# Designs tried in a protein design run: peptides against a protein of PDB entry 5CWW. Part 102

Target 1, 194 residues: chain A of PDB entry 5CWW
Amino acid sequence: VPKLQGPFDFDLNPEDEQDDEVELKDIYVIGEKPRVADLMRGEEEELEMMKEDQHNGLSLNIICLLSTSGQVKICLDIDGVEAQWLPPRSKNKRLFAPPPEPPSLLTFQTFDTLKPAEVTPDGWPMFSEDATSPYSFYVTHPAGITYISLTPWVFRLESELQSDSEAGTEFRIDLLAKGQGSERDRIFTQTRTQ

## One batch from the design tools (peptide; made by RFdiffusion4, then SolubleMPNN)

Design b2_p24_8_s2 (from b2_p24_8 with R9W H10E I11L R13V A15L)
Fold by OpenDDE base, seed 4:
Structure b2_p24_8_s2 (fold): chain B 194 residues (1-194), chain A 24 residues (1-24)
Amino acid sequence: as target 1 above (194 residues)
Amino acid sequence: PPPPPRPVWELDVELLAKKLAALA
């Protein structure tokens, strides 16, 4: 049986105390790419194909949070939350393992998908996947549908994670942070039938 | 055009870099 994971701790900037008041409505998780070690169990041919695909996903899990207001928070799982299974109900090993420290999520980006005038108290925005890309998704709200893609930065970030050189990492990450954020495109707007 | 993103705190790049370096 899969274990429910959470709650998550958010590495929030003290200035974002207001973010704690955000009522979350939905969560979308983008799992980390399979580790090469896990792929090593596959046929050598699959390994070569995966190595050639420079478009291998991020080695970190991404947690997207969606508020009632249509605000999206993109968080990185920097602690590497792995799938946990409930221990088999065998009686004895109540390993009083200290409750695993809740995984820390780092907020990478926050943006809105709705205009203030589109926000409604009863609004229920939801995530939906993009079948064509693991790093793209949609936010659906009664006011409209927004396409989001993390691809502009995900692969760059992965390149930094895979880089053997720590030299210039901070600079490159700074460029990533200040550079092109997630792609965001309103693909549908509901016309208020007056 | 999509609404402008709300002002969010600036990403602590140094912290991120440090954390990423630790993961590498």
Scores: peptide ipSAE 0.124, ipTM 0.685, DockQ to the pose 0.220; fails the geometry check
Fold by OpenDDE base, seed 3:
Structure b2_p24_8_s2 (fold): chain B 194 residues (1-194), chain A 24 residues (1-24)
Amino acid sequence: as target 1 above (194 residues)
Amino acid sequence: PPPPPRPVWELDVELLAKKLAALA
């Protein structure tokens, strides 16, 4: 049984209109690059795909959130949200462990994939992976398909994260979020046959 | 003044946990 690790504290960019009313429909996770030592134990196919991507991936997990309206929120797991599985019911509930600090996600970018006229109450947008890049994906909605790529900023962010100073990471991320946008391209639009 | 309350957006923590588990 997966241990419900929550609540997550989200550091929202104050400029993001706190639409507290955003109904989420899907979540897409881009895992951090496994350490080479961990890759050796992984499936050979994942290792080959990572070797072909000569580009050093991000050392942070990326969590993408998709709303009913087709809004995508790109979040970074700065605190290292490790999926805590419920420990098997071994008897010794260490009852007195201080509640783990809630994992915090930093909202890096927010953008829309649908035009206002394309938003429907029954719309169910979904994420799907791009086999050609771990940092690219699609948002599929009845109105159309949007290609998204995080490559414009991911490698720059990684270079900043590899700098020895943990101090200022949030600041550097904020600068990158303001300066570099994700690639967004509508690759298909459904034409309503009147 | 106390820092403004951090907007708590309700993540479907169960969905997140399932997605993270699939990556491990």
Scores: peptide ipSAE 0.016, ipTM 0.540, DockQ to the pose 0.037; fails the geometry check
Fold by OpenDDE base, seed 2:
Structure b2_p24_8_s2 (fold): chain B 194 residues (1-194), chain A 24 residues (1-24)
Amino acid sequence: as target 1 above (194 residues)
Amino acid sequence: PPPPPRPVWELDVELLAKKLAALA
């Protein structure tokens, strides 16, 4: 029986004072794309077509966190969500499987979608999917709608995951982190009718 | 038992590089 474990124990460590300042309002998950090689074990012809679509997605799950202030955190699930199965009821030593270590989320990017003047205490920002791309989405807030795309870095990060060489990985990741962040475009701004 | 790994709220490049290397 699959154990319905909530995939993400956000051990939001309440003790980190800095985390108390960010009230999360919404979560958006972008699932990992299956490795084309694993899917194509049967159909060689579709492999060529998918190889040409060079837009192979990221092999890691992406978790986006949205705060009341319109701050977005892009987190990577680097440990992978392992499907936890209920241990078979057999009699012997219930080795208390250590509680599944909550997936380690690594914050890759943090950015704002709202100006300070647009932040309201009762604001309820929400994520919405983009039907045209798995790596693009919208943040909707009473102040406006912001388009976000992860495409500027996702494919480069995937190339690092597929790299056989560990040499220079840290340097390249540092460049990714310091480089151009996610694309952000305010597509709609609610004009406060004075 | 070691405390569950705390979510890293800040990008730890070294940690990421190590984990990426382990996944490769």
Scores: peptide ipSAE 0.111, ipTM 0.644, DockQ to the pose 0.096
Fold by OpenDDE base, seed 1:
Structure b2_p24_8_s2 (fold): chain B 194 residues (1-194), chain A 24 residues (1-24)
Amino acid sequence: as target 1 above (194 residues)
Amino acid sequence: PPPPPRPVWELDVELLAKKLAALA
């Protein structure tokens, strides 16, 4: 049984401290690239497929949050939220491990997919995956469909995370966040039937 | 007109946990 993890602490950039409570409508998660060491425990056939698919992915989980207004928040799991499985009910009263510290999510980017005039009270934006890329997805709303790609920064971030310098990681992430943002492309707009 | 209701950012932690678990 998967252990429910939470609450998550969001380290929001001061710029994101907009007092407006954003109603969350959907969540999209991009899992971290499995470590080569974890691949060694898999079946030999999966090892061969992963060697060919040099999908250089991010070593961090990405959490995307979508509001009713079409606002997207891209969050990074900096503490490495590993899927915690409930330990098998071994009868031995194992000492209650202190509740794991809530994972900290760093808000990397915040952006809108809808114009203010397109926002409706009954609007229900939803995420959907892109089969062509693990770091791309769609936001679907009655007003239109927006393509999102994280590729402009994901590979740069991974390169920074692989650097031996632990010092200044947060600073480098901040620089990346202020640099090239996620790609946003409105691929469909619903024409208002007059 | 009454101010639009402030969207309450309620993170559905259960939904997040389910999504994370599906990726493990």
Scores: peptide ipSAE 0.016, ipTM 0.542, DockQ to the pose 0.056; fails the geometry check

Design b2_p24_8_s3 (from b2_p24_8, 8 letters changed)
Fold by OpenDDE base, seed 5:
Structure b2_p24_8_s3 (fold): chain B 194 residues (1-194), chain A 24 residues (1-24)
Amino acid sequence: as target 1 above (194 residues)
Amino acid sequence: PAPPPRKVWELDVEELAKKLARLA
């Protein structure tokens, strides 16, 4: 049974409002793939299909943030996964253990979907899913529609998560971060009929 | 309305690598 992870309670600490706070308008969540082990308790047939599908998804939740300016921030929920993998810490809560740090999102990539001239005060960009891929989505705005795919890096990142070798992980992740990012394609532009 | 995001950190490759190593 896929554990419905959510709703994510985001405690926005208002104090960390940097003056240049990007006003967020929408959030798009890509849930982690269910572990194969969780699927093994289910229908064996689905497991065989997933093994054949070379495109195993990321075992981390991805949180996409969209600003009024059309900026997309792709964030990884690393803490959420740690909570799942860590055996319940023995309840010996030392009375003085600092409260667990609030769950944080790690920004993997940031990019724009709008040109500066396309940004309007009344423009509200929104996410929409791609029915053909869990790692693809659209950003819609009155100025146009942008297709986004995380597939160029998400599977490589998953490979690092599944790797038993810690050697070179930082280097490979650095290459992923600096290399080819998410696919971004403006598929529609609304021509202002002057 | 989508719930407001948790504290969002900028990419720290070293931190990411460390966290990934713990999850692997």
Scores: peptide ipSAE 0.208, ipTM 0.767, DockQ to the pose 0.140; fails the geometry check
Fold by OpenDDE base, seed 4:
Structure b2_p24_8_s3 (fold): chain B 194 residues (1-194), chain A 24 residues (1-24)
Amino acid sequence: as target 1 above (194 residues)
Amino acid sequence: PAPPPRKVWELDVEELAKKLARLA
């Protein structure tokens, strides 16, 4: 029986102690693209479709974290999704294996979707999906709606994952991290009727 | 569903590069 995973407890990096005060309000997960090898077990037609789609997405899971203040953290699951099984019912096979080290998320990008003046104590920002792209989504808040797209970097990162050459990977990733971040556009702003 | 990440780290480009190299 697959272990139901969640709720997620996040220990923020102590260096981000300032972020320890960040109350998470919502989580949005973008699953990794299916591995071609896993698809090869399926119908050849699905494999061909995925090969033709040069924009097959990222082979890593992306976890987006949203705070009450409207701060978004885009995190990469670099450890990969390991199948977690329910602990065996038999007491004897509890290999006191040290609890598997909790998966680590790497924060790729952090940004705000709200202006400081828009942040309210009773604010409830939420994620919503974009049906047109798995790598685009919205953050909705009473103050407004922000469109977010990860497409500027996600495909480039995938290219690095698929590259056989380790040469220059660090440099290219550094450029990617410092370069064009996620697209962020306020698509709607609620005018407070005075 | 991916196990809930328990640790959120800041971007370490070197670490990411190393991990990507291992996955490639």
Scores: peptide ipSAE 0.167, ipTM 0.739, DockQ to the pose 0.116; fails the geometry check
Fold by OpenDDE base, seed 2:
Structure b2_p24_8_s3 (fold): chain B 194 residues (1-194), chain A 24 residues (1-24)
Amino acid sequence: as target 1 above (194 residues)
Amino acid sequence: PAPPPRKVWELDVEELAKKLARLA
């Protein structure tokens, strides 16, 4: 189930820091589909949603980051197959276990939802879910509403995760990254009443 | 509790492929 979560402290790559201090305004999390074994422990409602969605979603958490400027960064949680958002229940953490390395997010895609002229100091973009799809959502801003869907690549990426063949994986992922990205559609634009 | 800080990196296809291979 997609959840709005935050605030999160992110250490951005220095290469990203050179660009304008991307002040994050909102975070949208698309949780990984629980494995069937975990489904048995899930609420009955989650089980029903999974039965209807024959489409196995991505086995990775997706973290969407939204900046003040309306920039969306789609990140993959590559380290945390386990919902690491919950502090690991520290039961048997050996006192001397090195602090777990903070989970890393890998940026899969970055795009803008606002035109430069639409960016305002008082404008606050926000995520909102699409009740019809776990991999679709909206970015709302006073200037307009943008529909975003990750479906063009999510299922293909999942197929790579499930593939037994390491051969060509890098190539196929490269094609995914460079090819058809997320669907982005401005569904509403606020007319500037001059 | 505030979630632990995460590091955000740019897409590294090779790294992603390696990670995916480990998860498969």
Scores: peptide ipSAE 0.210, ipTM 0.747, DockQ to the pose 0.116
Fold by OpenDDE base, seed 3:
Structure b2_p24_8_s3 (fold): chain B 194 residues (1-194), chain A 24 residues (1-24)
Amino acid sequence: as target 1 above (194 residues)
Amino acid sequence: PAPPPRKVWELDVEELAKKLARLA
């Protein structure tokens, strides 16, 4: 029986847990798109057209984490794509099955949306959706509003997911990770009246 | 039962590539 997934609990790396500035305040989830091949199993011609459209989104869930300091972590949920099954009802298999490894989120990118001087104890940054794009969103804070777009890399990553060639995948992903990051643009700054 | 907590890790390119290969 398929396991219902969610809600998600997140544990930060021990290195991040020690920093009060990395305390999570908000989470933004971008759901995976269903595989076009699974939806269009009978329409071969439309499948070919959709494969050419690099704008079909990512087949992985993206989980964005926002800290009190305005730090954003863009995480990939690789394990979430795998069908999770309910543990077998039989008591006998529970005794010998190692506890399933907790699902891991891989941090693809980390960046700040606030300057250190803009961080305040009472500041509460929040995510807001962009109605025009599923892979764009805003971080709102009393000090300002930052626009973020994942489009510079998300479609290229999807291309690697759909690639039939395993050869060179690691190299291409490494280049992608080191390449152009998420778009980040401060669209509004609250002027401190000195 | 609440799903097990997810741990947040730094990007491991090798691990990612391996997982992607299994999903393809």
Scores: peptide ipSAE 0.202, ipTM 0.750, DockQ to the pose 0.093

Design b2_p24_8_s4 (from b2_p24_8 with R9W H10E I11L R13V A22E)
Fold by OpenDDE base, seed 5:
Structure b2_p24_8_s4 (fold): chain B 194 residues (1-194), chain A 24 residues (1-24)
Amino acid sequence: as target 1 above (194 residues)
Amino acid sequence: PPPPPRPVWELDVEALAKKLAELA
C-alpha cells in the first residue's frame, strides 16, 4: 500500500506570515532527473557522451504551488521525497518507529502571474506542462496564459549542488538568488468582449 | 516588455544560501 506522504512543512520566510491566507488551487511537480550514473550502470561509454551534452536537470524535486490569486511558489524538495510503502503488517507490534519527520520544502521564489485586477473569486488557475522542456510550464487562468521557465537558474543551481568546492558556494548561491529569476511571459490575455 | 515580475515577498537570500550550501 502506498504510504501517504505529507503534510509538507514549508520553510517560509517569517515575513511571509501573510501567506497563511493564500488558498492553493494547484500543484505541479518536476521530478528530479535520475542520475545518469544510476541509469547507465552497465553502459560506461554512453555515460561519457551524456555527461558532455546533457544539460542535466536539477537533482532535487521541484514543487510548484499555485494560489487562487495566480501566485506561484517554487519550492525545492531538499529532503528528497521518495515513494514510501507501508511496511507489511507484520503481527509483531514492533515499536512503531516515530514517523519520519515530514519532508521540508524550501521556497526558492514567489511571483504573480495575474494582475490584481485579473484576480477573481471564481478564478481557477491551473498548471500545464510544456512538452518541450521539463523545466517549463504554463499557468492558465480565464484572464490569460502565462509561460514560465525555470531554466535561467535550475542548471546553475545543479552545478552548485554537484560542486565539491564548498568555497564560495554561499556567494554563488547568493548571486543566483539575486540574479535571473524564472522566466515569465504572458502569451495570451483574454480580451473581455464588451 | 512585460512588467518585471513583482516578487510577492523578498527571498531571504542568506537563509537560502545557507541551506543550499549545506546540501552541496
Scores: peptide ipSAE 0.105, ipTM 0.667, DockQ to the pose 0.268; fails the geometry check
Fold by OpenDDE base, seed 4:
Structure b2_p24_8_s4 (fold): chain B 194 residues (1-194), chain A 24 residues (1-24)
Amino acid sequence: as target 1 above (194 residues)
Amino acid sequence: PPPPPRPVWELDVEALAKKLAELA
């Protein structure tokens, strides 16, 4: 049985205390790319294909949070939360393992998908996947549909994670953070026919 | 046009960079 994971601790800047009041409606998880080491258990041919695919995903899980207001938070799982299974109910090993420290999520980006006038108290925005890319998804709200792509920064971030050079990492990450964020495009807007 | 993204000042770049360096 899959173990329910969470609660997650959000590493929020103190200035973001207002974000604690955000009513979350949906969550979307983008799993980390398979570790090359895990793939090494596969046929050498699969390894070569994955090495050639320069578009290997991020080695970190991405947690996307969606509020009633259509606010999206893109969080990085920096602790590497792996899927946990409930231990089989074998009676004896109540290993009171200390509850694993709640995974820390780092907020990478926050943005709105709705205009203030589009926000409704009864709004129920939802995530949906993009079948063409694991790093793209949609936010559907009665007011409209927004396409989101993390691809502009995900691959750059992965490149930093794979870099053997610690030199300049902070600078490059700063550039990533300040640079091109997630792609966001309103693909559909519901016209309220009065 | 979609509303402008909120400033990503919420990101502790130093913390992220440090963590990324540890993961590399």
Scores: peptide ipSAE 0.099, ipTM 0.661, DockQ to the pose 0.220; fails the geometry check
Fold by OpenDDE base, seed 3:
Formats: structure tokens, sequence, C-alpha cells
Structure b2_p24_8_s4 (fold): chain B 194 residues (1-194), chain A 24 residues (1-24)
């Protein structure tokens, strides 16, 4: 049985969090690329497919949060929320293990997919995957469909994570954070039939 | 066009860099 992991603490509350509790409607998780060593234990066929994808994905999990208003929050799992399975009911749960510190998510980016006029109280935006890239997805709302791609920054961030040189890493990460964000394109808009 | 992304985070770039360095 999968262990319910959470609550997640958001280390970085956006300053502009209007006190209005953003009602979340959907979550989309982009898992970290499996380490080649872990893949070697898997079926050989999956290994060949991942080797051909020349683009080294991010070694961190990405958690995308979607609100009723169509706001997307991109979070990085820095603490490495490993899927904890419920420990088998082994009797000797050491009663006194301090509760594990809640995993911290770092908010990397927040953006809207809907115009204010498109936001409805009964809106139910949903994530859907893009088969062409693990770092691209769609946000579907009755008002329209928005394509999102994290590729503008994900690969650059991974290169920094894998860099043995601490020199300049902070500067480059700062440039990433302040630079080009996620790609966002409205691919479909529902025409209101008058 | 979709509304411009809101810059949400004052990244503590130092804190992130430190955490990333610990993961490396």
Amino acid sequence: as target 1 above (194 residues)
Amino acid sequence: PPPPPRPVWELDVEALAKKLAELA
C-alpha cells in the first residue's frame, strides 16, 4: 500500500499570495529520471529507449499544482520525496522515531493559464501529459487548452546539479530563476457560440 | 496570449544552491 506522503511544506510562499486559499484541483508529477544503475535492474528494453532520449532529464521530481483559477505552480522536490511505501506491519515500530520532517517543496515558477474573464467558479482545469516530452504537458479548461513546456530551464538546471564545480553555480541558478520561464502557449480557445 | 507568468518566488538562490550542492 503506498504510504500517503505529506503534508508538503512549501518553503517559498510567493509574496503575492493573496490570502485567498488557492483551491487546488489537480496535481501533475514529473518523476526524476531513474538512475542508470536502477534501470540496469529493469527490463533491457526500457533501458534502450531511455538511452536514445539524449536529453538528460532532471534528477529532481517536479510537482505541478493547478488551481481552479487555472494557476499553475511548478515545484521542485529538493528533499527527494521518495515514494515511501507503508512499512510492512512489522510490530516493532519504534514508537519514538520523531515524525519525519515534512518534505519541502521549492516553488520554482507560478503562472496563469486563463484570462481573468475565463475563470469560472465551477471551472475544473486538468493536467494531461504530452507524449512527445516528459517535461511538457497540457492544461485543459472549458475555456481552452494551454500547452506548457519546462524544457527551457529543466536541462540547464540539471546541468548545474551535475556540475562538480560549485563555482558560479549560484549565479547560473539565479539566471535560470530570473530568466526564461516555462513555455506557455494557448493551443485552443473555446469560442462562445453567441 | 496567456497572461504573463507571475514571478512568484524570491528564490533564496543561496539556499537552493546549498541544497543542490548537498544533493550532488
Scores: peptide ipSAE 0.112, ipTM 0.675, DockQ to the pose 0.219; fails the geometry check
Fold by OpenDDE base, seed 1:
Structure b2_p24_8_s4 (fold): chain B 194 residues (1-194), chain A 24 residues (1-24)
Amino acid sequence: as target 1 above (194 residues)
Amino acid sequence: PPPPPRPVWELDVEALAKKLAELA
């Protein structure tokens, strides 16, 4: 049985005081790339496919949050919250391990998918996956559908994570942060029937 | 055009860099 993880401590910038008013409607999680060591336990064929796929995914989990207003927050799991499985019912009253410290999520990016005029009180935006890429997804709202891709920065961030050079990492991350954000494309807009 | 992304990344770039260094 998958263990429900939470609460998450969002290290939200204190300037986002408005975040307390953000009603979250949906969550989308992009799992970290399996470590090569974990792949070694898999079938040899999967190992070869992942070696050839030069598109090495991010070694961090990504958590996307969606509000009623169509605001998306992209958060990084920097504490490496591994999927915790409920320990098998071993009869021995294992000492209640202190509740794991809530994972710290770092907000990487915040953006809107709806115009202010498209926001409705009964609007219920939802995430959906893109079968073509693990780092792309859709936000569906009655007003329209928005395609989102994290590919402009994910691979660059992974390159920084894999770099052994501590020197300049902060600078390069700052450049990544200030650089090209997530791709957003409105693929469908609902025509208001007059 | 979609509204410009609000970079609300006040990423504590230093905190991120530190965590990334710990994971490396």
Scores: peptide ipSAE 0.101, ipTM 0.664, DockQ to the pose 0.193; fails the geometry check

## One batch from the design tools (peptide; made by RFdiffusion4, then SolubleMPNN)

Design b2_p25_1_s4 (from b2_p25_1, 9 letters changed)
Fold by OpenDDE base, seed 4:
Structure b2_p25_1_s4 (fold): chain B 194 residues (1-194), chain A 25 residues (1-25)
Amino acid sequence: as target 1 above (194 residues)
Amino acid sequence: LREAPIDLKALAAKLAALVEKRKAE
């Protein structure tokens, strides 16, 4: 039986977003791609071929949260939360270890996909995947469809995570944080038939 | 469309710490 995980703490949550005020409607998880190096640790030849496949995804889980208002929060799983299962009913009362500190998610970006006039109290925005990219997705709402792509920063972040060079890392990370975040494009707007 | 303000310096610091942690692993 899968173990219920959470609650999660949101690190660097925007001050204006009291978690209590955000009604979440959907969650979209982009799983980490395993380090090819860790999977291929026994096969040196395949390691070289997979290094060339520049499409190494981020070695972090990405958790996207969608509110009723169409707000998207993009979080990084910095603690590496893995799927957990309930321990077998072995009677060993494991000593009440202090409840482990709840895992933290790093809030990377928060943005709206709807204009204020498009927000409805009964809105039901939903995530949907982009079949062409694991790091792109859509937010669908009755008012319209917004395309989101994480690819611009995901690639750069992964490059830093995999880099053996410390030279310039701080500078590149600073640029990553200050630079353009996720791509956001409204691809469809529903015209209200008056 | 609005983006919520984030402390970019704090974000950069946390990302940098993550990178360093991964390099040490």
Scores: peptide ipSAE 0.539, ipTM 0.926, DockQ to the pose 0.789
Fold by OpenDDE base, seed 1:
Structure b2_p25_1_s4 (fold): chain B 194 residues (1-194), chain A 25 residues (1-25)
Amino acid sequence: as target 1 above (194 residues)
Amino acid sequence: LREAPIDLKALAAKLAALVEKRKAE
């Protein structure tokens, strides 16, 4: 049985976002790309196929949160939260270790997908995957559909995570943070038939 | 469409720390 995890602490959460004010409706998780080294324990033939799919994914989990207002929060799993299972009912009263500190998620970016006038109380924004890219997805709302792509910054971040060079890393990370280059494109807008 | 302001300097510092941590592993 999967263990319920949380609460999570959101590092660098925008000050204006009181956790109590944002009603979350959906979560979209982009799993980390398995490390090639971890895959090397498998059969050699599967390794060659994975080398060709050089879609250099991020070596971090990305957690996207969607509010009722169509706000998207993109968080990075910096602690490497793994799926936890309930321990087998061992009868041994293991002294409940103090609950571990809640894992932290790093808030990378927070943005709206809806205009204020498009936000409705009965609106149900939802995530959906993009079959063409693991780092792209859609936010669907009755008012419209927004395409989101994380590809621009994901690639750069992964490059830094894999780089053995310390030279210029700080500068490139600063540029990455300033750029926050998630793509947002409204691909469909529902025309209010008056 | 609005983007919530974030402390970019703090973000950069956190990302840098993450990169350093990963390089040390």
Scores: peptide ipSAE 0.538, ipTM 0.927, DockQ to the pose 0.780
Fold by OpenDDE base, seed 2:
Structure b2_p25_1_s4 (fold): chain B 194 residues (1-194), chain A 25 residues (1-25)
Amino acid sequence: as target 1 above (194 residues)
Amino acid sequence: LREAPIDLKALAAKLAALVEKRKAE
């Protein structure tokens, strides 16, 4: 049986966001891609499939959160949250290990997909995947559809995570943080039939 | 469309710490 995980602590949550006021409607998780070195411990067939997918994705899980208002929050799993299962009933009641510290997510970016006039109390924005890219997705709302791509920064971040050189890392990370270059494009807007 | 303000300096520091952690593994 899967263990319920959470709550998550959000590092660097925007000050203006009272967490208690944000009603989440959907979650989209982009799983980490294993490092090639970790794959060398696996079957040759898995290694070949990953070599062909030359697009080494980010070695971090990305957690995307979507609110009723169409706000998207992009978070990075810096602690490496793993799927947990309830221990089988047969293992001796090990002493309640102190509850592990709640995992933290690093808030990378927060942005709106809806204009204030498009936000409705009964709004139901949803995520949907982009079949052409693991790091791109859509936010669908009755008012419109927004395309989002994380590709502008994901590969740059991964390059830093895999770099052997410390030279210039601080500078490039600073640029990465300042750029927050997620693409956001409204591809469809519902015409209000007045 | 609005983007929520974030402490970019703090973000950079957290990302840098992450990079260092990964290099030490």
Scores: peptide ipSAE 0.536, ipTM 0.926, DockQ to the pose 0.778
Fold by OpenDDE base, seed 5:
Structure b2_p25_1_s4 (fold): chain B 194 residues (1-194), chain A 25 residues (1-25)
Amino acid sequence: as target 1 above (194 residues)
Amino acid sequence: LREAPIDLKALAAKLAALVEKRKAE
């Protein structure tokens, strides 16, 4: 039986977001891509094909959270949360090690997909995948559809994670943090039929 | 559309720590 995981702590949650005020409606998870080094343990022949697919994904899980107000929070799984299964009922009174600290998600970016006037109490925004890109998705709301792409920063972050060079890393990471360059484009707006 | 303010310095520090952690593995 799969173990129910959570709660998760959010590191660097925006101060204006009182956790109590944000009603989450949907979650979208972008699973980590295997690291090239981990793939190298497999057949060498698959490596040549993957070198041509220049789009090495991020070696971190990305958790996207969507609120009722259409706010998207992009979080990084820095702890590498894996699927856990319930341990077999071993009778041994294992001294309850203190429950491990809940895993933390790093808040990378938080942004709105709806204008304040578009937010409705009964609004139910939802995520949907982009079949053409693993790091792009849509937020659908009755007021409209927003395209989101994480590609502008994902590959740069992965490059730093895979880099053997410490030179300039701090500077590039600072630029990544400041740039938070997720693409956001409203592709459809519902016209209120008067 | 608004973006929520984040402590970018803290974010950069956390990302840097992550990078260093991965390099040490």
Scores: peptide ipSAE 0.538, ipTM 0.927, DockQ to the pose 0.767

